Peptides against a protein of PDB entry 3OIQ. Designs and how they scored, part 49

Target 1, 212 residues: chain A of PDB entry 3OIQ
Amino acid sequence: KNRIFVSSSKDFEGYPSKAIVPVQFVALLTSIHLTETKCLLGFSNFERRGDQSQEDQYLIKLKFKDRGSERLARITISLLCQYFDIELPDLDSDSGASPTVILRDIHLERLCFSSCKALYVSKHGNYTLFLEDIKPLDLVSVISTISTKSTNSSKHSSSELISECDLNNSLVDIFNNLIEMNRDEKNRFKFVKLIHYDIELKKFVQDQQKVL

## One batch from the design tools (peptide; made by RFdiffusion4, then SolubleMPNN)

Design b1_p14_5_s3 (from b1_p14_5, 8 letters changed)
Fold by OpenDDE base, seed 1:
Structure b1_p14_5_s3 (fold): chain B 212 residues (1-212), chain A 14 residues (1-14)
Amino acid sequence: as target 1 above (212 residues)
Amino acid sequence: MKVNLNEKELEEIL
């Protein structure tokens, strides 16, 4: 079954009311919710949706039904947090309680670009996205990818892989949305408040701001 | 408007 690239979480409004569809998207990690009974990841592309929260536009479930799946979910969260340099609260509670992690607004401190593969599962007009795979993307690699593709439309590959154009367009759209949020005085997002805000990111944002 | 399925509804799908 071909995997569908999703550019907007609005696309799911048009999806079948009873289906299983393999999907993929790129977005920023916005939240982590790990409890005793569930594991959720929130993602957003910050597409404007009127007065609705721009957070958690893609709410992804990790399978959390048995000790094996719970362990895999916890390892997945730990690896993502290690990659993005997200401090987890010290899980060293000698109390034998499963550690609870609730992080929100991650994008206010860190740009955690992620390429996700998920199963869209729907019944009775409701849906859930189940995580199949996640690839964290390095910010320097994202910036370089956007900067180099403005000049090289080399047509190479008529085969069933995500158009490198779809990924690139979605990354550009995310940056454009972040630039608009940064210009809005009412928006909490500011590039200068990112922990990893450096000269390279500053220059890239300044160059993109001239095109918008 | 579609919403995320609850855990019980998911157990009936999987």
Scores: peptide ipSAE 0.025, ipTM 0.642, DockQ to the pose 0.285
Fold by OpenDDE base, seed 4:
Structure b1_p14_5_s3 (fold): chain B 212 residues (1-212), chain A 14 residues (1-14)
Amino acid sequence: as target 1 above (212 residues)
Amino acid sequence: MKVNLNEKELEEIL
């Protein structure tokens, strides 16, 4: 089955009540929930949904059923946190207690862009997204990708072009949503509060603000 | 649509 690119988590409302659908999306990491019994990753594109929290629009489960899947989940969390410079308590503590990690509102401190592949699995009108693959995206690479596509319509094959357009549109939409949140005095999100706020991000945000 | 089938429902789907 072809993998479907998803631009909004609302798209899942139109999905079959009993299906397995491979999906892909790009979003910001917003939460990590690792306990003794489950591993969840929250992602958001910050699409406006009334008064609801814009956090965890994509709630992704990691398989967590046996020691092998638990180990893979913990390694996945460790590698993501190392990549995004997120401080974790030592997951290898010899204390026999499975380390609990509960992080929320990650986007308030760090823009953790991630390309996710997941299985949409539904039964009885409920669904779960299972992580198949995750690629963390470098912010400089995201900024460069958005900035360069404003200038280069050059022809490569029709199937790869659609996937790249969808990815870029979603990245632009995320930044536009963050700009709107930054302009809202009631919103906790501010670009200047990001730990990695630099001259490049500042300039990019200022240039995007002129187009909105 | 509600997110998160319980683990038992997920085991019947996988």
Scores: peptide ipSAE 0.025, ipTM 0.646, DockQ to the pose 0.237
Fold by OpenDDE base, seed 2:
Structure b1_p14_5_s3 (fold): chain B 212 residues (1-212), chain A 14 residues (1-14)
Amino acid sequence: as target 1 above (212 residues)
Amino acid sequence: MKVNLNEKELEEIL
């Protein structure tokens, strides 16, 4: 079955009311919700949706049915947090209670770009997205990818049916949306408040702001 | 507007 690239979480409004569809998207990690009974990841591309919150536009479930799937979910969260330098509350509290992690608004402190493979599952007009795979993306690599592609369509090895153009367009759209949020005085997002705000990111944002 | 399925509704689909 061909995997579908998704540029907007609004695309799911047009999806079948009873289907199983493999999808892929790129977005920023916005929330982590790990409890005793569930694991959820929130992602957003910060697409404008009127008065709706721009966070958690993609709510992704991890399988959490048994000790094996719970362990895999916890390991997945730990590895993502290690990659993005996200401080977790000590998962090793001697209390014998399953560690609870509730993080929100992650994008206010860190730009956690992620390429996600998910399973869209729908019944009776409702849907759920299940995580199949996640690849964290390095911010320097994202910036370089956007900056270099103004000049070279070099065909490197399509073993996946998803065009390299779809990924790049979505990364550009995310940055454009973040620039608009940064310009809005009512928006909490500001590039200068990111923990990893450096000269490279500053220059990139300033150069992108001249094209908008 | 589509809503996220609960865990029980999901167990009936998978």
Scores: peptide ipSAE 0.025, ipTM 0.642, DockQ to the pose 0.282
Fold by OpenDDE base, seed 3:
Structure b1_p14_5_s3 (fold): chain B 212 residues (1-212), chain A 14 residues (1-14)
Amino acid sequence: as target 1 above (212 residues)
Amino acid sequence: MKVNLNEKELEEIL
């Protein structure tokens, strides 16, 4: 089955009520929910949805039904948090108690760009997204990718390019949405409050603000 | 509007 690139979590409203569909999206990590019984990752592209919360637009489940899947979920969370410099409590505590991690509003402190592959699974008009793969994206690489594609229309082969165009368009849309949130006085998101706010990000935001 | 499946509905799908 071909993997579908998803630019909006609204696309799932039109999806079949009983299906298994492989999907891919890019979004910011917004939440982590690890308990004794479940592991969830929240993601958002901050698309405007009227009065609905812009948080956790993509709620992704990790398989968490046996010791092997639980261990894989914990390792996945640890590796993501290590990559994004997110402080976690030690998940390997000798106390025999599985550590509970509940992080929210991650995007207020860190821009955690992630390319996700998931299975859309639906039954009776409800759905769940199951994580298949996650690739964290480096912010400097994201900024460079958006900045360089303004200047080079160089023709190269037609099947891998669709996924790269979709990825880049979604990255631009996320930044545009963040710029709008930053301009809104009622929105908690501000670029200057990011822990990793540097001269490069500042310049990039200032240059993007002139195009919008 | 579609909502996330509960754990029991997930166990019946997986």
Scores: peptide ipSAE 0.025, ipTM 0.642, DockQ to the pose 0.290

Design b1_p14_5_s4 (from b1_p14_5, 8 letters changed)
Fold by OpenDDE base, seed 5:
Structure b1_p14_5_s4 (fold): chain B 212 residues (1-212), chain A 14 residues (1-14)
Amino acid sequence: as target 1 above (212 residues)
Amino acid sequence: MPKNLEEEELKEIL
């Protein structure tokens, strides 16, 4: 089955009421919810959705049905947090209680760009997205990718180039949405409040702000 | 928000 690239979580409103569809998207990690019974990752593109919270536009469930899936979920969370330098409570505490991790508003402190593969599963018009794969994206690599695409419209038609165009368009859209949020005095998001706010990100934001 | 499928509904589909 061909994997569908999803540019907006609104696309799921048009999806069949009973389907299994492999999807891919890029988004910012906004929340982590790990308990004894579930593991959820929230992602957002910060696409405008009226007065609704722009967080958790993509709520991704990790399989958590058995000890193997539970262990895989915990390892996935640990590796993501290590990659993004997110402080987790010690998952290895000798207390046989699984640590509960509830993180929200991650995007206020860190831009955690992630390329996700998921299964859209629907029944009766309700759906769940199941994580199949996640690739964390380095912010420097994201910035470089957006900055370089302004110059190479070399038309080489292969089906692999569609996914790269869609990825880069979505990365641009995310940054544009973050710039709008940064300009809004009511929005808590500010680039200068990011822990990793450096000269490179500052310059990139300043250059993108001139195009918008 | 779309309601997440309950775990029982997911056992019938996956």
Scores: peptide ipSAE 0.091, ipTM 0.797, DockQ to the pose 0.208
Fold by OpenDDE base, seed 3:
Structure b1_p14_5_s4 (fold): chain B 212 residues (1-212), chain A 14 residues (1-14)
Amino acid sequence: as target 1 above (212 residues)
Amino acid sequence: MPKNLEEEELKEIL
């Protein structure tokens, strides 16, 4: 089955009420919800959606039905948090209580760009996104990719018809949305409040702000 | 917000 690139979480409003569709998107990690019974990841492109919270536009479920899937979910969360320098409580506590992790507003402190592969699963007009794969993206690599305007689709021959253009357009749209949020005095998001705010990110944001 | 499918509804699909 061909994987569909999703540019907006609104695209799912047009999806079949009974389907299994492999999808891919790029978004910022906004929340982590790990309990004894579920593991959820929230992601957002920060698209303007009226008065609704711009967080958790993509709510992704990790399989959490047995000890094997629970362990895989905990390892996945641990590795993501290690990559993004997100402090977690010890997930391996020898106390037989499964650690509960509830993080929100992650984007206020860190830009956690992630390429996600998921299964869209719908029944009776409701849907769930199941995580299949997640690749954290390095911010320097994201900035370089946007800055270089890769007009050269290097024909990487094989089997994933996901255009480098779709990824790049979504990354640009995310940054444009973050720039708008940064300009809004009512919005809590500010680039200067990011823990990893450096000279490179500062210059990039200043250069993008001149084009918008 | 679309409701997440309950875990029982998902066991029939996966």
Scores: peptide ipSAE 0.087, ipTM 0.795, DockQ to the pose 0.190
Fold by OpenDDE base, seed 1:
Structure b1_p14_5_s4 (fold): chain B 212 residues (1-212), chain A 14 residues (1-14)
Amino acid sequence: as target 1 above (212 residues)
Amino acid sequence: MPKNLEEEELKEIL
């Protein structure tokens, strides 16, 4: 079954009130919510939505129904946080209380680009996105991918891959939205406040700002 | 340091 690439979380407003649709998107990790009963990941493209919060435009649920799925969710969070250098409390405390992790505004300190595969599941007009797969993207690789106008459409599989164009366009749109947020004095987001703000990211942002 | 999420904000989206 073909996976649908989603460029905007608004696309879900037009989706069927009773469906199961495999989807894929690229976004920044904005939140982590791990409690005793649920595990959620928030993502955003920072699309302008009037006066609404630009956070958690894609709220992704991890399966959390039994000890096996809970363990898998905790391992997934630990690996994701290790990849992005996000400090977590020790999830392995010998005290039989499962640690609660509630992180918000992750994008204010780190650009955590992620390619997500999810199942859109709707019932009675409400929907939930269930995580199927997550691939963290390295920021240097993202910058390189945008900077290299990939004229190399190497025709090496006409089956099941997102067009490199859809991925690249989404990454460009995210950076453009972040540049607009950085220019807004009222917006808390500033590139210079990122923990990983280096000369490469600085140069890339300066070069992109000249095109906008 | 990222802020804590309020649990009620997550109930409006699910």
Scores: peptide ipSAE 0.028, ipTM 0.644, DockQ to the pose 0.077
Fold by OpenDDE base, seed 4:
Structure b1_p14_5_s4 (fold): chain B 212 residues (1-212), chain A 14 residues (1-14)
Amino acid sequence: as target 1 above (212 residues)
Amino acid sequence: MPKNLEEEELKEIL
């Protein structure tokens, strides 16, 4: 079955009430919820949805049903947090209590771009997105990818490659949404409050602001 | 908003 690229979490409103659909999207990591019984990752593209919180538009579940899946979930969280310089409490504390991690609004401090593969699983019109794969994206690489207008149509016509256009469009849309949030005085998001705010990101944002 | 499937409903599908 071909993997579907998803540009909006609203696309799932049109999905079958009983299906298993492999999907892929690009979004910012907004939340981590690791407890004794569940592991969830929140992602957002910050698409405007009225007065609702723009976080967790893509709520992704990690399998957490046995010690093997729990271990895989914990390793996944640890590796993501190491990649994004997110401080976690020591998940290996010998205290027999599995550490609880609840992080929210991650995008206020760090732009954690992620390419996610998931299974859309629905029954009776309800759905869950299960994580299949996650690739953290380096911000410098994201900026370079947007700045280098896609001139490399490498015709790798394998039915598993996302269109480079779909990826680039989603990354541009995320930045445009962040620019709008940054311009809104009521929005908590500000580029200058990012821990990793540097001259490269500053310049990129200033150049993108001229196109909007 | 669509609700997430409960864990028991997911065990039947996965």
Scores: peptide ipSAE 0.095, ipTM 0.798, DockQ to the pose 0.233

Design b1_p14_6_s1 (from b1_p14_6, 9 letters changed)
Fold by OpenDDE base, seed 5:
Structure b1_p14_6_s1 (fold): chain B 212 residues (1-212), chain A 14 residues (1-14)
Amino acid sequence: as target 1 above (212 residues)
Amino acid sequence: MKNENVKELEEILK
């Protein structure tokens, strides 16, 4: 079964009932909810959705059914947080209580670009997204990718690989949405408040703002 | 269709 690239989480509203569809998207990590029984990751492209929160547009579940899946979930969270320099409470504390982690609004402090593979599973008019794979993306690499591909619209036709164009378009859309949020005085998101706000990101944002 | 994980999140936040 071919994996479908998803540019908008609205696409799932039109997906069939009682289906299993492998999907892929790119988004910013917005939340982490790890409890003793559940693990959820929130992602967003910050697509405009009226007055609804633009956070957690992709609410993804990690399997948490047995000790093996639980361990995998915890390791996944740990590795993501290590990669993005997100401080977690010690998940390995010898106190037999698994620590609860509730992180929200991650995008206000860190741009955590992530390429996600998920399984869409629908039943009874609702769906669940299950995480299958996650690849954190380096911000410098994201910036470089957006900056370089503005020139090579080579229409190379045909193969089932998630179009490098779809990934790039989604990354551009995310930045455009962040620029709009940054311009909105009511929005809490500001590039200058990011912990990793550097000269490179500043320059990139300034250059993108001239095109919008 | 609605994401059922929203309900699970609401349960975590209670």
Scores: peptide ipSAE 0.568, ipTM 0.944, DockQ to the pose 0.869
Fold by OpenDDE base, seed 1:
Structure b1_p14_6_s1 (fold): chain B 212 residues (1-212), chain A 14 residues (1-14)
Amino acid sequence: as target 1 above (212 residues)
Amino acid sequence: MKNENVKELEEILK
């Protein structure tokens, strides 16, 4: 069954009840909630939704039902945080208390671009997104991908790969939304407050701002 | 349809 690329988290409002649908999206990591019993990841494209919070537009669950799945979830969080240089408390503390991690507003300090594969599961008029796979994206690679108008649609395999166009369009949309947030004096997001704000990102943002 | 994980998050924050 083909995986559906999702450009907006609003698309799930129109999805069928009692379905299982493999989906994929690209978004920024906004939150991590790890408790003794649950593991949730929040992602956002920062689409304008009126007065609603722009955070956690994609709220994804990791399986957390037994010691094996709990360990896998903790390892996944640790590896993700290591990749994005997010400080976590030692999750492996020999003290039998599983550490609680509550991180929010991650996008205010770090742009954590992530390509996510998830399973949409709907029942009784509600849905849950389960994480299947996560690929962190390097910011330099994201900037280069947007900057290079990839005219090289090498028609390699028509059946299961997301169009490079869909990925690129979603990345552009995220940056455009961040630029709009940066221009809004009431918005807490500012590019200059990012820990990793460098000359390359500055130049890229300045060049994108001229097109908007 | 509503994301059930929102309710689960609200429970974590209580």
Scores: peptide ipSAE 0.565, ipTM 0.944, DockQ to the pose 0.860
Fold by OpenDDE base, seed 2:
Structure b1_p14_6_s1 (fold): chain B 212 residues (1-212), chain A 14 residues (1-14)
Amino acid sequence: as target 1 above (212 residues)
Amino acid sequence: MKNENVKELEEILK
């Protein structure tokens, strides 16, 4: 079954009941909630949703059913945090309690672009998104990809027909939404407050702002 | 349809 690329988390409102649908999206990591019993990742493309929070538009669950799945979830979180230079609170509390991690508003400090594969599972009029795979994306690579308008359809193998166009469009949409948030005086998001705000990002944002 | 993970998140935040 082909994986569906999702450009908006609103698309799930129209998805079938009692279905299992493999999906993929690109978004910014906005939150990490790791408890003793659950692991949730929040992602957003910051699409406008009226008065609703623009954060955690994609709430993705990691399997946390047994010691093996729990370990996999913890390793996944650790690797993501290492990749994005996210400081985890010391997981080494000598208290034999599993470390709890609650990180929110990650996008206010770091742009953590992520390509996510998930399972949409619907039952009884509700759905759950389960993480299948996550690929962190390098910000320089994201900026380069948007800037080059690369018409190079690299024929990646026929089983992962995500249109390079869909990925690029979603990345552009995210930046456009962030630019709008940055212009809004009421919005907490500001590019200049990002820890990794450099000359390249500054220039890219300035150039994108001229097109909007 | 509603995302059930929203409810799970609300439970973590209590």
Scores: peptide ipSAE 0.568, ipTM 0.945, DockQ to the pose 0.885
Fold by OpenDDE base, seed 3:
Structure b1_p14_6_s1 (fold): chain B 212 residues (1-212), chain A 14 residues (1-14)
Amino acid sequence: as target 1 above (212 residues)
Amino acid sequence: MKNENVKELEEILK
């Protein structure tokens, strides 16, 4: 089955019951919830949903059923946090209690762009997203990709090719949504409050604000 | 369809 690119988490409202669908999306990491029994990652593109929270629009489960899957989940979280410079409590504490991690509102301090592969699994009128793969995206690379308007869909001939256009459009949509949030005085998100706010990001945001 | 992980998140936050 070909992997489906998802531009909105609302698309899952139209997805079939009792299905397994491989999906991919790009979004910002918004939350990490690691307990003794569960591991969840929250992502968002900040699409407007009325009065509902714009966070955790893509709530994804990591497999956490045995010591091997638990270890893989902990390593995945550790590597993501190392990449994005997110401080974690020591996950390897020799005290036989598995550390609990609850991080929310990550996007208020850091733009953690992530390309996610997941399985949509529906049963009994509900669905679950299971993480298959995650690739952190470098912010400089994201800015460069949006700025260069790469119209060249390299026709790679493999059945897993997500259109470069779909990725670029989703990245543009995320930035446009963040610009709208930054303009709203009631919204907690502000670009100038990001720990990594630099001259390059400032210039990019100013240039995008002229087009909106 | 509703995301079942929302219920799991609500259980973590209790």
Scores: peptide ipSAE 0.569, ipTM 0.944, DockQ to the pose 0.865

Design b1_p14_6_s2 (from b1_p14_6, 8 letters changed)
Fold by OpenDDE base, seed 5:
Structure b1_p14_6_s2 (fold): chain B 212 residues (1-212), chain A 14 residues (1-14)
Amino acid sequence: as target 1 above (212 residues)
Amino acid sequence: MKNLNEEELKEILS
């Protein structure tokens, strides 16, 4: 089955009520929920959804059914957090109780861009997204990608690969949404409050703000 | 977002 690129979590409202669909999206990591019984990752593109919370637009489950899947989930979380410099409690603490990790509003401190592959699984209009693969994206690389491709509309119509255009468009949309949030005095998101706010990000945001 | 229950998931993944 061909993997579908998803630009909006609203796309799932139009998906079949009983289906298994491989999907891919890019979004910001917004939450981590790791307990003894489940692992969930929240992602968002911060698309406007009226008065609804823009967090966790993509709620992704990691398989957590056996020791192998649990271990894989924990390793995945650890690696993601290491990559994004997110402080986790020591998961290896000798106390045989697996630590509970509940992080929310990650985007308020860190822009954690992630390319996710997932399985959309639905029944009776309800759905669950299961993580298949995750690639953390470096912010500098994201910025460079957006900055460079404003010029090369090379129509490489190569069919089956998720178009580099779709990924780039989604990254631009995310930044545009963040800029709107930053402009809103009621929104808690501010670029200047990001731990990794540097001269490069500042310049990029300033340049993008001129185009909006 | 209502998550599928485990039984519903088993039925779909079977």
Scores: peptide ipSAE 0.068, ipTM 0.775, DockQ to the pose 0.154
Fold by OpenDDE base, seed 2:
Structure b1_p14_6_s2 (fold): chain B 212 residues (1-212), chain A 14 residues (1-14)
Amino acid sequence: as target 1 above (212 residues)
Amino acid sequence: MKNLNEEELKEILS
C-alpha cells in the first residue's frame, strides 16, 4: 500500500471512518507523555492561528502493551531526547517504578523537526495514529533544505514516493507559522527564547520574514 | 478528535 504524505492534520477529517492507512508527515515535536500504561508523542505544524488547538495536532501513540513494547517505547523516547538535547529524568531509576515523563510545549525551547511514519487506524469515526518510524531532522539541515531551492529531485528510489516537494513545502509552512506566532504578542512562542537560538537561525528568520 | 479505545483497537488489529 502506498504511504500517503499528510500536509495537515485536518486531512484526517476526510479519511474513511473504518480504515488502516499508512501515512507520513513532518512536524515539530511538542509533547512527550510516558506513563506506566501509555506512551504518546505530540507533534504540530502550527497551521491554525490564534487557537490553543495549535499544539499536539498529531497525537501519535506508541505500542505499549507488554514489557518488550514498553522497552522499545522508552528507548525511542530516550534516543529522540538525546538527539534534541532534551533533558529527561533517569528512565533507569532502580526504584522499580516505571518513570513518568510528561513534557509539554517543547517547541518553546527547542525546534525538534521530525519526519514521522504512522498508521492511521479508524473505527466508528474515531481514529488513532500509531508510530511506525521516526526520523529526527537537524535544524541546520532543515534551514539548508529550505534555503536551497534544490530542484534536484534525487529520485531516491525508495518504494515510498514521497515527493521531496511535499517535505520542503511542509517545512516552509512550519517556519511561516512560527514566524506568525513570533509576531503575535499573545503567542508564547518567540525565536529569541529558543535555547539554540544562534546567528544562523536569526539570519534565516530575518530573511524569511522579508518574503512573508 | 477521539482516540480509539484499547478494545476497539484490539478488534481492528485482530
Scores: peptide ipSAE 0.047, ipTM 0.760, DockQ to the pose 0.159
Fold by OpenDDE base, seed 4:
Structure b1_p14_6_s2 (fold): chain B 212 residues (1-212), chain A 14 residues (1-14)
Amino acid sequence: as target 1 above (212 residues)
Amino acid sequence: MKNLNEEELKEILS
């Protein structure tokens, strides 16, 4: 089955009530929830959804059923946090207590762009997204990708390649949504409050604001 | 839509 690119988590409302569908999306990491029994990653594209919190539009579960899957989940969290420079308590502490990590609103401090592959699994009209793969995206690379209007989608017709256009469009949409949030005085998100706010990001945001 | 319950998850992950 071909992997489906998802531009909005609302797309899942139209998905089959009993299915397994491989999906892919790009979004910002918004939350990490690691407990003794569960590992969840929250992602968002910050699509406006009325008065509801815009975080965790994509709630992704990591398999967490045995020591092997738990270890893989912890390693995944550690590697993501290392990549995005997110401070975590030592997950390997020999104290037999599995460390609990609960991070929320990550996007207020860091733009953690991630390309996620997941399995949409539904039964009885409910669904869960299971993480298959995650690729953290470098912000400089994201900015460069958006700035370089890659008109040269060489159609490598392999049915598994997500359209470069879909990825780029989603990245643009995320930035547009962040710009709108930044303009809203009631929204806590501000680009200038990002730990990694630099001259490149500033310039990019200013240039994007002129197009909106 | 709600997430699958833990029993449904166990069935799918088995």
Scores: peptide ipSAE 0.066, ipTM 0.773, DockQ to the pose 0.208
Fold by OpenDDE base, seed 1:
Structure b1_p14_6_s2 (fold): chain B 212 residues (1-212), chain A 14 residues (1-14)
Amino acid sequence: as target 1 above (212 residues)
Amino acid sequence: MKNLNEEELKEILS
């Protein structure tokens, strides 16, 4: 089955009420929810949706049914946090209870670009996205990818890979949305408040702001 | 849209 690239979480509103569809998207990590019974990752492209929260537009579930899947989920969270330099709270493990991690608004401190593969699973108009694979993207690599005009239309139409154009368009859209949020005085997001805000990111944002 | 409950997921993945 061909994997579908998803540019907006609104696309799921038109999806079948009973289906299993492999999907792929690029978005910013916005939340981590790890409890004793569930593991969820929230992602967003910050597409404007009226008065609705722009956070967690893609809510991705990790399998968390047995000790093996729980361990895999915890390792996945640990690796993501290590990659993005996200400090996990020191869970005083003195109680022998599995550590609970609840992180929200990650995008206010760090731009955690991620390419996600998931299974869309629906029944009776409700759906769940199950994580199949996640690739964290380095911000420097994201900036370079957007800045390099894609001259290499190498038509390697391998039917299973996201087109370079779809990836680039999604990354540009995310930055444009962040620029709009940064301009809005009511929005908590500000580029200058990012922990990793540097001269390179500053210059890139300034150059993108001239086009908007 | 709401997330599927665990029972609904078992029925789809069985």
Scores: peptide ipSAE 0.072, ipTM 0.778, DockQ to the pose 0.175; fails the geometry check

